# Peptides against a protein of PDB entry 2YKT: the designs that were tried, part 100

Target 1, 231 residues: chain A of PDB entry 2YKT
Amino acid sequence: SRSEEMHRLTENVYKTIMEQFNPSLRNFIAMGKNYEKALAGVTYAAKGYFDALVKMGELASESQGSKELGDVLFQMAEVHRQIQNQLEEMLKSFHNELLTQLEQKVELDSRYLSAALKKYQTEQRSKGDALDKCQAELKKLRKKSQGSKNPQKYSDKELQYIDAISNKQGELENYVSDGYKTALTEERRRFCFLVEKQCAVAKNSAAYHSKGKELLAQKLPLWQQACADPS

## One batch from the design tools (peptide; made by RFdiffusion4, then SolubleMPNN)

Design b2_p12_4_s2 (from b2_p12_4, 5 letters changed)
Fold by OpenDDE base, seed 5:
Order: sequence, then C-alpha cells, then structure tokens
Structure b2_p12_4_s2 (fold): chain B 231 residues (1-231), chain A 12 residues (1-12)
Amino acid sequence: as target 1 above (231 residues)
Amino acid sequence: DPDLQLPRWPEL
C-alpha cells in the first residue's frame, strides 16, 4: 500500500543516517584531525627553517659588505611569521568551528536517532494494528449478517466500521507522511550543518591565502632589488 | 524517552 511504501522509505532514511552518514562523519572528523596535525607539523618545521634564516641575517648584519642584506633576510623571516600566524588562526577555526562541533553532534546522535525511530515505529505499528482490527471486525460482522434471518440488524454497525476504517486509514497515512517529512528534515539538517561549517573553513582559508599573497607582493620587489643596490 | 531530549542538529 501507499502507507507501507512510505513507511519503508521513512525507516530507510533513519537507517541511512545511522549506518552510513554518522560513521562516515566520524571518519571525516578523524581525517580532519590528522590533517590538522600534519599542518601543525609543517608549521613547526617552517619555524626551524626561518629561525635558521634569521641567523644568516645576523651574520650579514655583522659583515662589512653585506650589512643591508641582513635586513632583507630579517624581513623575509618576519613575513613568514605573519603568514604562519594567519595559518594558525585558520587551524584554530578549523578545530573549534568544524571538528569539535561536528564531534559534539555526532557523538550523541545514534542514541537520539534510535529513540526517534523506535517512537515512530511504535506509533506506526499501533495505528496499523488498530486499522487491521477494525477491518477484521467488519469482515466478521459481514459474515454474521450473511447468515442472519435479519441482516438489517447489523447495518448500522457495518456503517460504523466502514467509517472507522476510513478514518484510521487516513490517520495512518498522515502519520507516515509526516514521519517521512521529519526524517528527510533530519537528514537535511545534518548535511546543511556540514556545508555551513565547511563554508566557514573555506572563508578562513581564503583569508590565509589572501594575507600571504598580500605580504609577499608588497615585499618581493624590494627583496629582488637588494643585491643590485649594495651599500 | 530521555534520549529524545538529546541535543539535535540546528533547525533549517
């Protein structure tokens, strides 16, 4: 029936969230943590490299013929520091605004969805059983009427069962329909939340790239001229 | 059921 089909669809939505979406999201979070750790590793390694560059700048500053190149090397290291600070801000946002929030949502979600599905199933079954009972009673009444010398005695009761069946059928269909809409909304909420948090990450990433481009564009021409203009 | 009162995903 239409109600049975829609019931199956509803259950499938909940099952898809619990069995496919949530495990995949947990994996996504784990991969995100690995990515964060790798970027932190890059940051640490870069610090060592540019600290060493500063030492080269110190040596240049102590020289008689290359003193001004010391300032250039210091500027290169400073620009790196600023770029790295921007990356660290992006990483903090990545952790706090994406990973932590997703983890908080997904951790308890299986319990919630199990309870929601169980509630839906219980009520759906209750309405279905009540409908089946009325249909069975109508069938029993009709058999009794066919064997009776006075069938008119049962006419009013037959009409009552027909009306009850119609009402219960409508109630079941409406309940299942609403259940399906609710399930689809639950699924969409999860995807929308993920998309919105990814948009925030993308915005912060864009800011990192923009700042780096700006800083380098400002200084690179000066650095390129440094050897051509000795003091 | 207390599990129905657990935090939900934001409304659309």
Scores: peptide ipSAE 0.409, ipTM 0.934, DockQ to the pose 0.928
Fold by OpenDDE base, seed 2:
Structure b2_p12_4_s2 (fold): chain B 231 residues (1-231), chain A 12 residues (1-12)
Amino acid sequence: as target 1 above (231 residues)
Amino acid sequence: DPDLQLPRWPEL
């Protein structure tokens, strides 16, 4: 029936969230943590590299023939430091604005969804059973009327059951329809939240890339000509 | 059911 099909669709939405979305989101969070860790590793390794570059700059500054190149090497290291600081800021945002918030939502969501689905199923079944009972009673009444010498005795009661069945059918259909809309809304809320948090990450990532581009674009031409202008 | 009162995803 229409209501049965809509009921199956409703249950499938909840099942999809619980069995597909939530596990996938947990994996997404885990992959995000791995990505964060890898980037932290890069930043640490980069620090060592540019600290060593500073040392080369110190040696240049102590030389008679390459003193000005010391400043260039220091500038290179400083630009990296600024870029690195921006990256660290992005990573903090990535952790706090995306990963942590997703974890807070997903960890308890299975319990919520189970309860929500159970509530829906219980009420749907209750309405369905009440309808079935009313239909069964009408059938019994009709059989009794057919065997009676006075069928008119049951006419008013038959009408009452017909009306009750119609009302219960409508109520069940409405309840299941609303249940389906609610389930779809729950699903959409989750995807929208993910999109919104990912937008925040993208904004912070853009800031990192912009800062790096700006700093390097400003300084790189100067560094490229440094060897052509000996002291 | 107390689980129905658990933190929800933001409303649309």
Scores: peptide ipSAE 0.422, ipTM 0.936, DockQ to the pose 0.920
Fold by OpenDDE base, seed 1:
Order: structure tokens, then sequence, then C-alpha cells
Structure b2_p12_4_s2 (fold): chain B 231 residues (1-231), chain A 12 residues (1-12)
């Protein structure tokens, strides 16, 4: 029936969230934590490299013929420090605004969804059983009427059962339809939350890339000229 | 059921 098909669709939405979305989201969070750790590792390694570059700048500053190149090397290291600070801010946002918030939502979601599905199933079954009972009673009444010498005695009761069946069928169909809309909304809420948090991360990432581009664009021409224009 | 009172995903 239409109600049975809609019921199966409703249950499948909840099952898809619990069995596909939530496990995939947990994996996504785990991969995000690994990515964060790797970026922190890059940050640390880059610090060591540019600290060593500062040491080369110190040696140039102590030289007789390359003093001005010492300042260039220090500027290169300082620009890197500023870019790195922007990366650290992006990583903090990535952790606090994406990973932590997703983890908080997914951790308790299995329990909630199980309870929500169970509530829906219980009420759907209750309405279905009440409908089946009325249909069975009508069928019994019709059998009794066919065997009776006075079938008209049962006509009013037959009409009452027909009306009750019609009302209960309508209530069941409406309940299952609303249940399906509710389930789809639950699914959409989860995807929208993920998209919104990814948008925040993307904005912070764009700020990091823009800052780096601006700093390097300002200084790189000066650094490229330094060897051609000795003091 | 107390589990129905658990934190929800934000409304659309």
Amino acid sequence: as target 1 above (231 residues)
Amino acid sequence: DPDLQLPRWPEL
C-alpha cells in the first residue's frame, strides 16, 4: 500500500543516517584530526628551516661585503613568521569550529536517532494495528450478516466500521507522511551543519592564502634586486 | 524516552 511504502522509505532514511552518515562522519573527523596533526608537523619543520635561515642572515651581517644581504635574509624569515602565524590561526579555527563541534554532535546522535525511530515505529504500529482491527471486525460483521435472515440489522454497524476505517486510514497516511518529512529534515540538518562548518574553514583558509600572497608580493621584488645592487 | 532530549542538530 501507499502507507506501507512511505513507512519503508521513512525507516530507510533513519537507517541511512545511523548506518552510513554517522560512521562516515566519524571517519571524516578522524581524517580531519590526522590532517591537523600533519599541518602542525609542517609548521614545526618550517620553523626549524627559517631559524636556520636567520643564522645565515647573522653571518651575512658580520661579513665585510654582504652586510645588506643579512637584512634581506632576516626579512625573508620575518615574512615566513607572519605567514605561519596566520596558518596557526586557521588551524585553531579548523579544530574549534569544525572538528570539535562535529564530534559533539555525532557522539550522542546514535542514541537520539534510535529513540526517534523507535517512537515513530511504535506510533505507526499502533495506528496500523487499530486499522487492521477495524478491518477485521468489519469482515466478521459482513460474514455474520450474510448468514443472517435479517441482514438489515447490521447495516448501521457496517457504516460505523466503514467510517472508522476511512478515518484511521487517513490518520495513518498523514502520520507516515509527516514522519517521512521529519526524517528527511533530520538528514538535511546534518548535511547543512557540515556544509556551514566547512564554509567557515574555507573563509579562514582564504584569509591565510591572501595574507601570504600580499606579504610576498610586497617584498619579493626588493629581495630579487638585492644582489644586483650592492652597497 | 530521555534520549529524545539529547542535543539536536541546528534547525534549518
Scores: peptide ipSAE 0.413, ipTM 0.934, DockQ to the pose 0.926
Fold by OpenDDE base, seed 3:
Structure b2_p12_4_s2 (fold): chain B 231 residues (1-231), chain A 12 residues (1-12)
Amino acid sequence: as target 1 above (231 residues)
Amino acid sequence: DPDLQLPRWPEL
C-alpha cells in the first residue's frame, strides 16, 4: 500500500543516517585530527629548517663581503614565521569550530535517532493496529448481517465502521507522510551543518593562502636582486 | 524519552 511504502522509505532514511552518515562522519573527524597532527608536525620541521637559515644569515652578517645578504636571509625566516603564525591560527579555528563541534553532535546522535525511530515505529504500529481492528470488526458485522433475518438492524453500525476506517486510514497516511518529511529534514540538517562548517574552514584557509602570497610577492623581487647588487 | 531532548543539529 501507499502507507506501507512510505513507512519503508521513512525507516530507510533513519537507517541511512545511523549506519552510513554517522560512521562516515566519525571517520571524517578522525581523518581531520590526523590532518591537524600532520600540520603540527610540518610546523615543527619547518621551525628547524628556518632556524638553520637564521644561522646562515648570522654567518653572512659576520662576513666582510656578504653582510647585506645576512639581512635578506633574516627577512626570509621572518616572512616564514608570519606565514606559520597564520597557519597556527587557521588550525585552532579548524579544531575548535569544526572538529570539536562535529564530535559533540555525533557522540549523542545515535541515542537521539534510536529514540526518534522507536517513537515513530510505536505510533505507526499503534495506528495500523487500530485500523486493522476496525476492518476486522466490520467484516464480522457483515457476516452477522448476511446470516440475519433482519439485515437492516446492522446498517447504522456498518456505516459507523466505514467512517471510522476512512478516518483511521487518512490519519495513518498523514502520520507516515509527516514522519518521512521529518526524517528527510533530520538528514538535511546534518549535511547543511557539515557544509557550513567546511565553508568556515575554506574561508580561513583562503585567508592563510592570501597572506602568504601577499608577503612573498612583496619581498621576493627584493631577494632576487640581492646578489646582483653587492654593497 | 529523555533521549529525545538531547542536543540536536541546528534547524534549517
Scores: peptide ipSAE 0.412, ipTM 0.934, DockQ to the pose 0.951

Design b2_p12_4_s3 (from b2_p12_4, 5 letters changed)
Fold by OpenDDE base, seed 3:
Structure b2_p12_4_s3 (fold): chain B 231 residues (1-231), chain A 12 residues (1-12)
Amino acid sequence: as target 1 above (231 residues)
Amino acid sequence: DEDLQLPRWPDL
């Protein structure tokens, strides 16, 4: 029946969230943590490299013929520091605005969805059973009427059961339809939340890239001319 | 059901 098919669809939505979406989201969070760790590692490794560059700048500053190149090397290290500061801000937002918030939502979601599905199933079954009972009673009444010498005696009661069946069928269909809409809304809420939080991360990432590009674009021409300038 | 009172995903 239409109601039975829609019931199966409703259950499948909950099943898909619990068995596909939530595990995939947990994996996404795990991959995010790995990515965060790797970027933190890049920052640490870069510090060593640019600290060594500063040392080269110190040596240049102590020389008689390359003193001005010392300032260039120091500027290169300073720009790096600013870029890394921006990266740290991005990573902070990545952790706090995406990973932590997703973890908070997914951690208890299986329990919530199981309870929601169970509630829906219980009420759906209750309405279905009530409908089946009325249909069975109508069938019994019709059998009695066919065997009776006075079938008109049962006509009013037959009409009452027909009306009851119609009403219960409508109630069941409406309930299952609403259940399906609710399930789809639950699924959509999860995807929308993910998209929204990823947008926040993307904004911060864009700021990181923009700041780095700006700083380097400003200084690079100066650095490229440094060797051509007199000492 | 106590589990129905668990934190939900935000409304759309």
Scores: peptide ipSAE 0.362, ipTM 0.920, DockQ to the pose 0.917
Fold by OpenDDE base, seed 5:
Structure b2_p12_4_s3 (fold): chain B 231 residues (1-231), chain A 12 residues (1-12)
Amino acid sequence: as target 1 above (231 residues)
Amino acid sequence: DEDLQLPRWPDL
């Protein structure tokens, strides 16, 4: 029936969220944490490299013939520091605004969805059973009427059962339909939240790249001229 | 059911 098919569709949505989406999201969070850790590692390694560059700048500053190049090397290291600070800000946002929030939601979601599905199933079954019972009683009444010497005695009761069946069928269909819409909304909320949080990450990433480009574009011409213009 | 009162995903 239409209601049975809609019921199956509804259960399948919940099943997909619980068995496919949520486990995949947990894995996504785990991969995100790994990515964050790797980027933190890059930042640490880069610090060592540019600290060593500063040391080269100190040596240049102590020289008689290359003193001005010391300032250039210091500027290179400083620009890197600013770029790395921007990256660290992006990573903090990545952690706090994406990973932590997703983790908090997905951790409790299995319990919520199980309860929601159970509630839906219980009510759906209750309405279905009530309908089936009413249909069975009508069938019994019709059999009794067919064997009666006065069938007219049962006519009013038959009409009452027919009306009750019609009403219960409509209620069941509406309930299942609403259940399906609710389930689809639950699924869409999860995807939309993920998309929105990823948009925030993308925005922060764009800011990081923009800042790096700006800083390097400002200084690179100066650095390129440094050797051609000795002090 | 207390589990039905758990935090939900944001509205659309």
Scores: peptide ipSAE 0.351, ipTM 0.918, DockQ to the pose 0.932
Fold by OpenDDE base, seed 2:
Structure b2_p12_4_s3 (fold): chain B 231 residues (1-231), chain A 12 residues (1-12)
Amino acid sequence: as target 1 above (231 residues)
Amino acid sequence: DEDLQLPRWPDL
């Protein structure tokens, strides 16, 4: 029936969220943590590299013939420091605005969805059983009427059951339809939340990349010419 | 059900 089909669709939405979306989201969070860890590792390694570059700049500054190149090397290290600061801000946002918030939502979601599905199933079954009972009683009444010498005795009661069946059928269909809309809304809320949090991360990532591009574009021509004008 | 009162995903 239409209501049975819609019921199956509703249950499938909840199952898809519980069995596909939530496990995939947990994996996504795990992969995000791996990515964060790798970037933190890059950050630490880069610090050592550019600290060593500063040391080379110090040596140049102490030399008689390469003193001006010391300033160039210091500028290179300073630009990296500024880029690194932007990366750290991006990482903080990545952790706090994406990973942590997704973890908070997904951790308890299995319990919530199980309860929501159970509530829907219980009420759907209750309405279905009430309808089935009314249909069964109508069938019994009709059988009794067919065997009776006075079938008109049961006409009013038959009409009452027909009306009750119609009302219960309509109520069941409406409930299942609303249940399906609710389930789809729950699914959409989760995807929308993910998209919105990814937008926030993208914004912060864009700021990091923009700052790096700007700083390097400004300084790189100067650095490339540094050896052409010895002191 | 107590689990129905758990924090939900934000409304659209």
Scores: peptide ipSAE 0.368, ipTM 0.921, DockQ to the pose 0.928
Fold by OpenDDE base, seed 1:
Structure b2_p12_4_s3 (fold): chain B 231 residues (1-231), chain A 12 residues (1-12)
Amino acid sequence: as target 1 above (231 residues)
Amino acid sequence: DEDLQLPRWPDL
């Protein structure tokens, strides 16, 4: 029936969230933590490299013929420091605004969804059983009427069961329809939350790249001419 | 059911 098909669809939505979405989201969070750790590692390694560059700048500053190049090397290291500071800010936001918040939602979600599905199933079954009972009683009444010498005796009661069946059928269909809409909304809430958090990450990433581009665009022409214009 | 009172995902 229409209600039975829609009931199956409703259960499948909850099942998909619990068995596909939530495990995949947990994996996504784990991969995000790995990504964060790798970027932190890059930041640390880069610090060592540019600290060594500063040492080269110190040697240039101590030279007789390359003193001005020392300042250039120091500027290169300083620009890197500013870029890395921006990266660290992005990583903090990545952790606090995406990973932590997703983890908070997914940890309790299995329990919630199980309870929600169970509540829906219990009420759906209750309405279905009540409908089936009325249908069975009507069939029983019709059999009794068919064997009677006075079938008209049962006509009013037959009409009452027909009316009750119609009302219960409509109620069941509406309940299952609302249940399906609710389930789809639960699914959509989860995807929308993920999209919104990824938008925040993208915004922070754009700020990081913009800052780096601006700093390098400002200084690179000066660095490129330094060897041609000795002091 | 106490589990139905757990924090939900934000509304759309």
Scores: peptide ipSAE 0.356, ipTM 0.918, DockQ to the pose 0.932

Design b2_p12_4_s4 (from b2_p12_4, 6 letters changed)
Fold by OpenDDE base, seed 2:
Structure b2_p12_4_s4 (fold): chain B 231 residues (1-231), chain A 12 residues (1-12)
Amino acid sequence: as target 1 above (231 residues)
Amino acid sequence: DPDLQLPRWPDL
């Protein structure tokens, strides 16, 4: 029936969230943590590299013939420091605004969804059973009426059951329909939340890239000509 | 059911 099909669809939405979305989201979070760790590793390694570059700048500054190149090397290291600071800020945001918040939602969600599905199933079954019972009683009444010498005795009661069945059928259909809409909304909320949090991360990432591009664009031409200018 | 009161995903 229409209600049975819609009921199946409703249950499938909840099952998809619990069995596909939530596990995939947990994996997404795990992959995000791995990515964060790798970027933190890059930051650490870069610090060592540019600290060594500073040392080269110090040596240049101590030389008689390359003193001005010391300043260039220091500027290179400083620009990198600024870029790395921006990266660290982005990573903090990535952790706090995306990963942590997703974890807070997903960890308890299986319990919530299980309870929500169970509530829906219980009420759906209750309404279905009540309908079935009423249909069965009408069938019994009709059989009794057919065997009776006075079938008119049962006419009013038959009408009452017909009306009750119609009302219960409508109620069941409406309940299942609303249940389906609710389930789809639950699914959409999760995807929308993910998109919104990714947008926040994207903004922070854009700031990192913009800062790096700006700093390098300003300084790189100067650095490129440094060796052409004698001391 | 107390689990129905667990934190939910934000409204749309």
Scores: peptide ipSAE 0.388, ipTM 0.929, DockQ to the pose 0.925
Fold by OpenDDE base, seed 5:
Structure b2_p12_4_s4 (fold): chain B 231 residues (1-231), chain A 12 residues (1-12)
Amino acid sequence: as target 1 above (231 residues)
Amino acid sequence: DPDLQLPRWPDL
């Protein structure tokens, strides 16, 4: 029936969130933590590299014929330091605004969804059983009437059961329909939250890239001409 | 059911 199919769909939404979305989200968080760790590793490794570049700049500054190149090397190291600082800021936001918040939401979600599904199933079954009972009683009444010498005795009661069945059928259909809408809303809330948090990350990432682009664009022409300038 | 009172995902 329509109600049975819609009931199946409703259960499948909850099951999909529990068995597909939540595990996938946990994996997404784990991959995010790995990505964060790798980027932090880049920052750390970059520090060592640019510290070594500063040392080369010091040697240039001590030379008789390459002093000005020392300043260039120092500037290169400093610009990259500023870029890495911006990366660290972005990573903090990535951790606090995305990973932590997703982890908090997914941690308790299985318990909530199990309870929500159970509540829905219990009430759906209750309404279904009440309908089935009423249908069974009508069937019994009709059998009794067919075997009776006075069938008209049962006519009013038959009408009452027909009305009750119609009402219970409508109530069941409405309940299952509302249940399906509720389940879909629960699913949509989760995706919307993910999208919103990812948008925040994207904004912070854009700021990081913009800052790096601006700093390098400002200095690179100066650095490129340094060796062509007379010593 | 106390589990129904757990924090929910934000409203749309």
Scores: peptide ipSAE 0.365, ipTM 0.925, DockQ to the pose 0.928
Fold by OpenDDE base, seed 1:
Structure b2_p12_4_s4 (fold): chain B 231 residues (1-231), chain A 12 residues (1-12)
Amino acid sequence: as target 1 above (231 residues)
Amino acid sequence: DPDLQLPRWPDL
């Protein structure tokens, strides 16, 4: 029936969230933590490289013929320091605004969804059983009427059961329809939350890249001409 | 059921 098919669809939505979405989201969070750790590792390794560049700048500053190139090397290291500071800020936001918040939402979600599905199933079954009972009573009444010498005696009761069946059928259909809409909304809330958090990450990433591009664009022409200038 | 009162995903 229409209500039975919609009931199956409703249960499948909850099942898909619990068995596909939530495990995939947990994996996504784990991969995000790995990515964060790797970027922190890049920051640490870069510090060592640019500290060594500063040492080269110190040697140039001590030379008789390359003093001005020491300042250039120091500027290169300083620009990198500023870029790395922006990266660290982005990583903090990545952790606090994405990973932590997703983890908080997914951790208790299985319990919530199980309870929500169980509540829906219990009420759906209750309404279905009540409908089946009325249908069975109508069938019994019709059999009794068919064997009676006075069938008209049962006509009013038959009409009452027909009306009750119609009302219970409508209530069941409406309940299952609302249940399906609710389940789809629960699914959509989860995807929308993920999209919104990814948008925040994208904004932070754009700010990081913009700052780096700006700093390098400002200084690179000066650095490129440094060797052509007299000492 | 107390589990129905657990924190939910934000409304749309």
Scores: peptide ipSAE 0.378, ipTM 0.927, DockQ to the pose 0.928
Fold by OpenDDE base, seed 3:
Structure b2_p12_4_s4 (fold): chain B 231 residues (1-231), chain A 12 residues (1-12)
Amino acid sequence: as target 1 above (231 residues)
Amino acid sequence: DPDLQLPRWPDL
């Protein structure tokens, strides 16, 4: 029936969220934490490299013929430091605004969805059982009427059952339809939240890359000509 | 059911 098909669709939405979306989201969070850790590792390794570059700048500054190149090397290290500071700020935002918030939501979501599905199933079954009972009672009444010498005695009661069945059928169909819309809304809320949080990450990433590009574009021409202009 | 009162995803 139409109501049975819609019921199956509704249950499948909840099942998809619980069995596909939530596990995938937990994995996404885990991969995000791994990515954050790797980027922190990059920052640490980069610090060692540019600290060593500073040491080369110190040696140039102590030389008699390469003093001005010391300043160039120091500038290179300083620009890197500024870029890395922006990266660290982006990572803090990535952790606090995306990962933590997703983790908090997904942690309790299984309990919520189980309760929501159970409530829907209980009410759907209750309405279905009530409909079946009315249909069974109408069938019993019709059998009594067919065996009776006075079938008109049961006519009013038959009409009452027919009306009750029609009303209960409509109520069941509406309930299941609303249940399906509710389930789809729950699914869409989750995807929309993920998209919005990922947009914030993308915006922060764009700002980081823009700042790095600007700093390097400003200084690179100066650094490129440094060796052509001897002291 | 108290689990129905758990924090949910934001409205659209």
Scores: peptide ipSAE 0.391, ipTM 0.929, DockQ to the pose 0.930

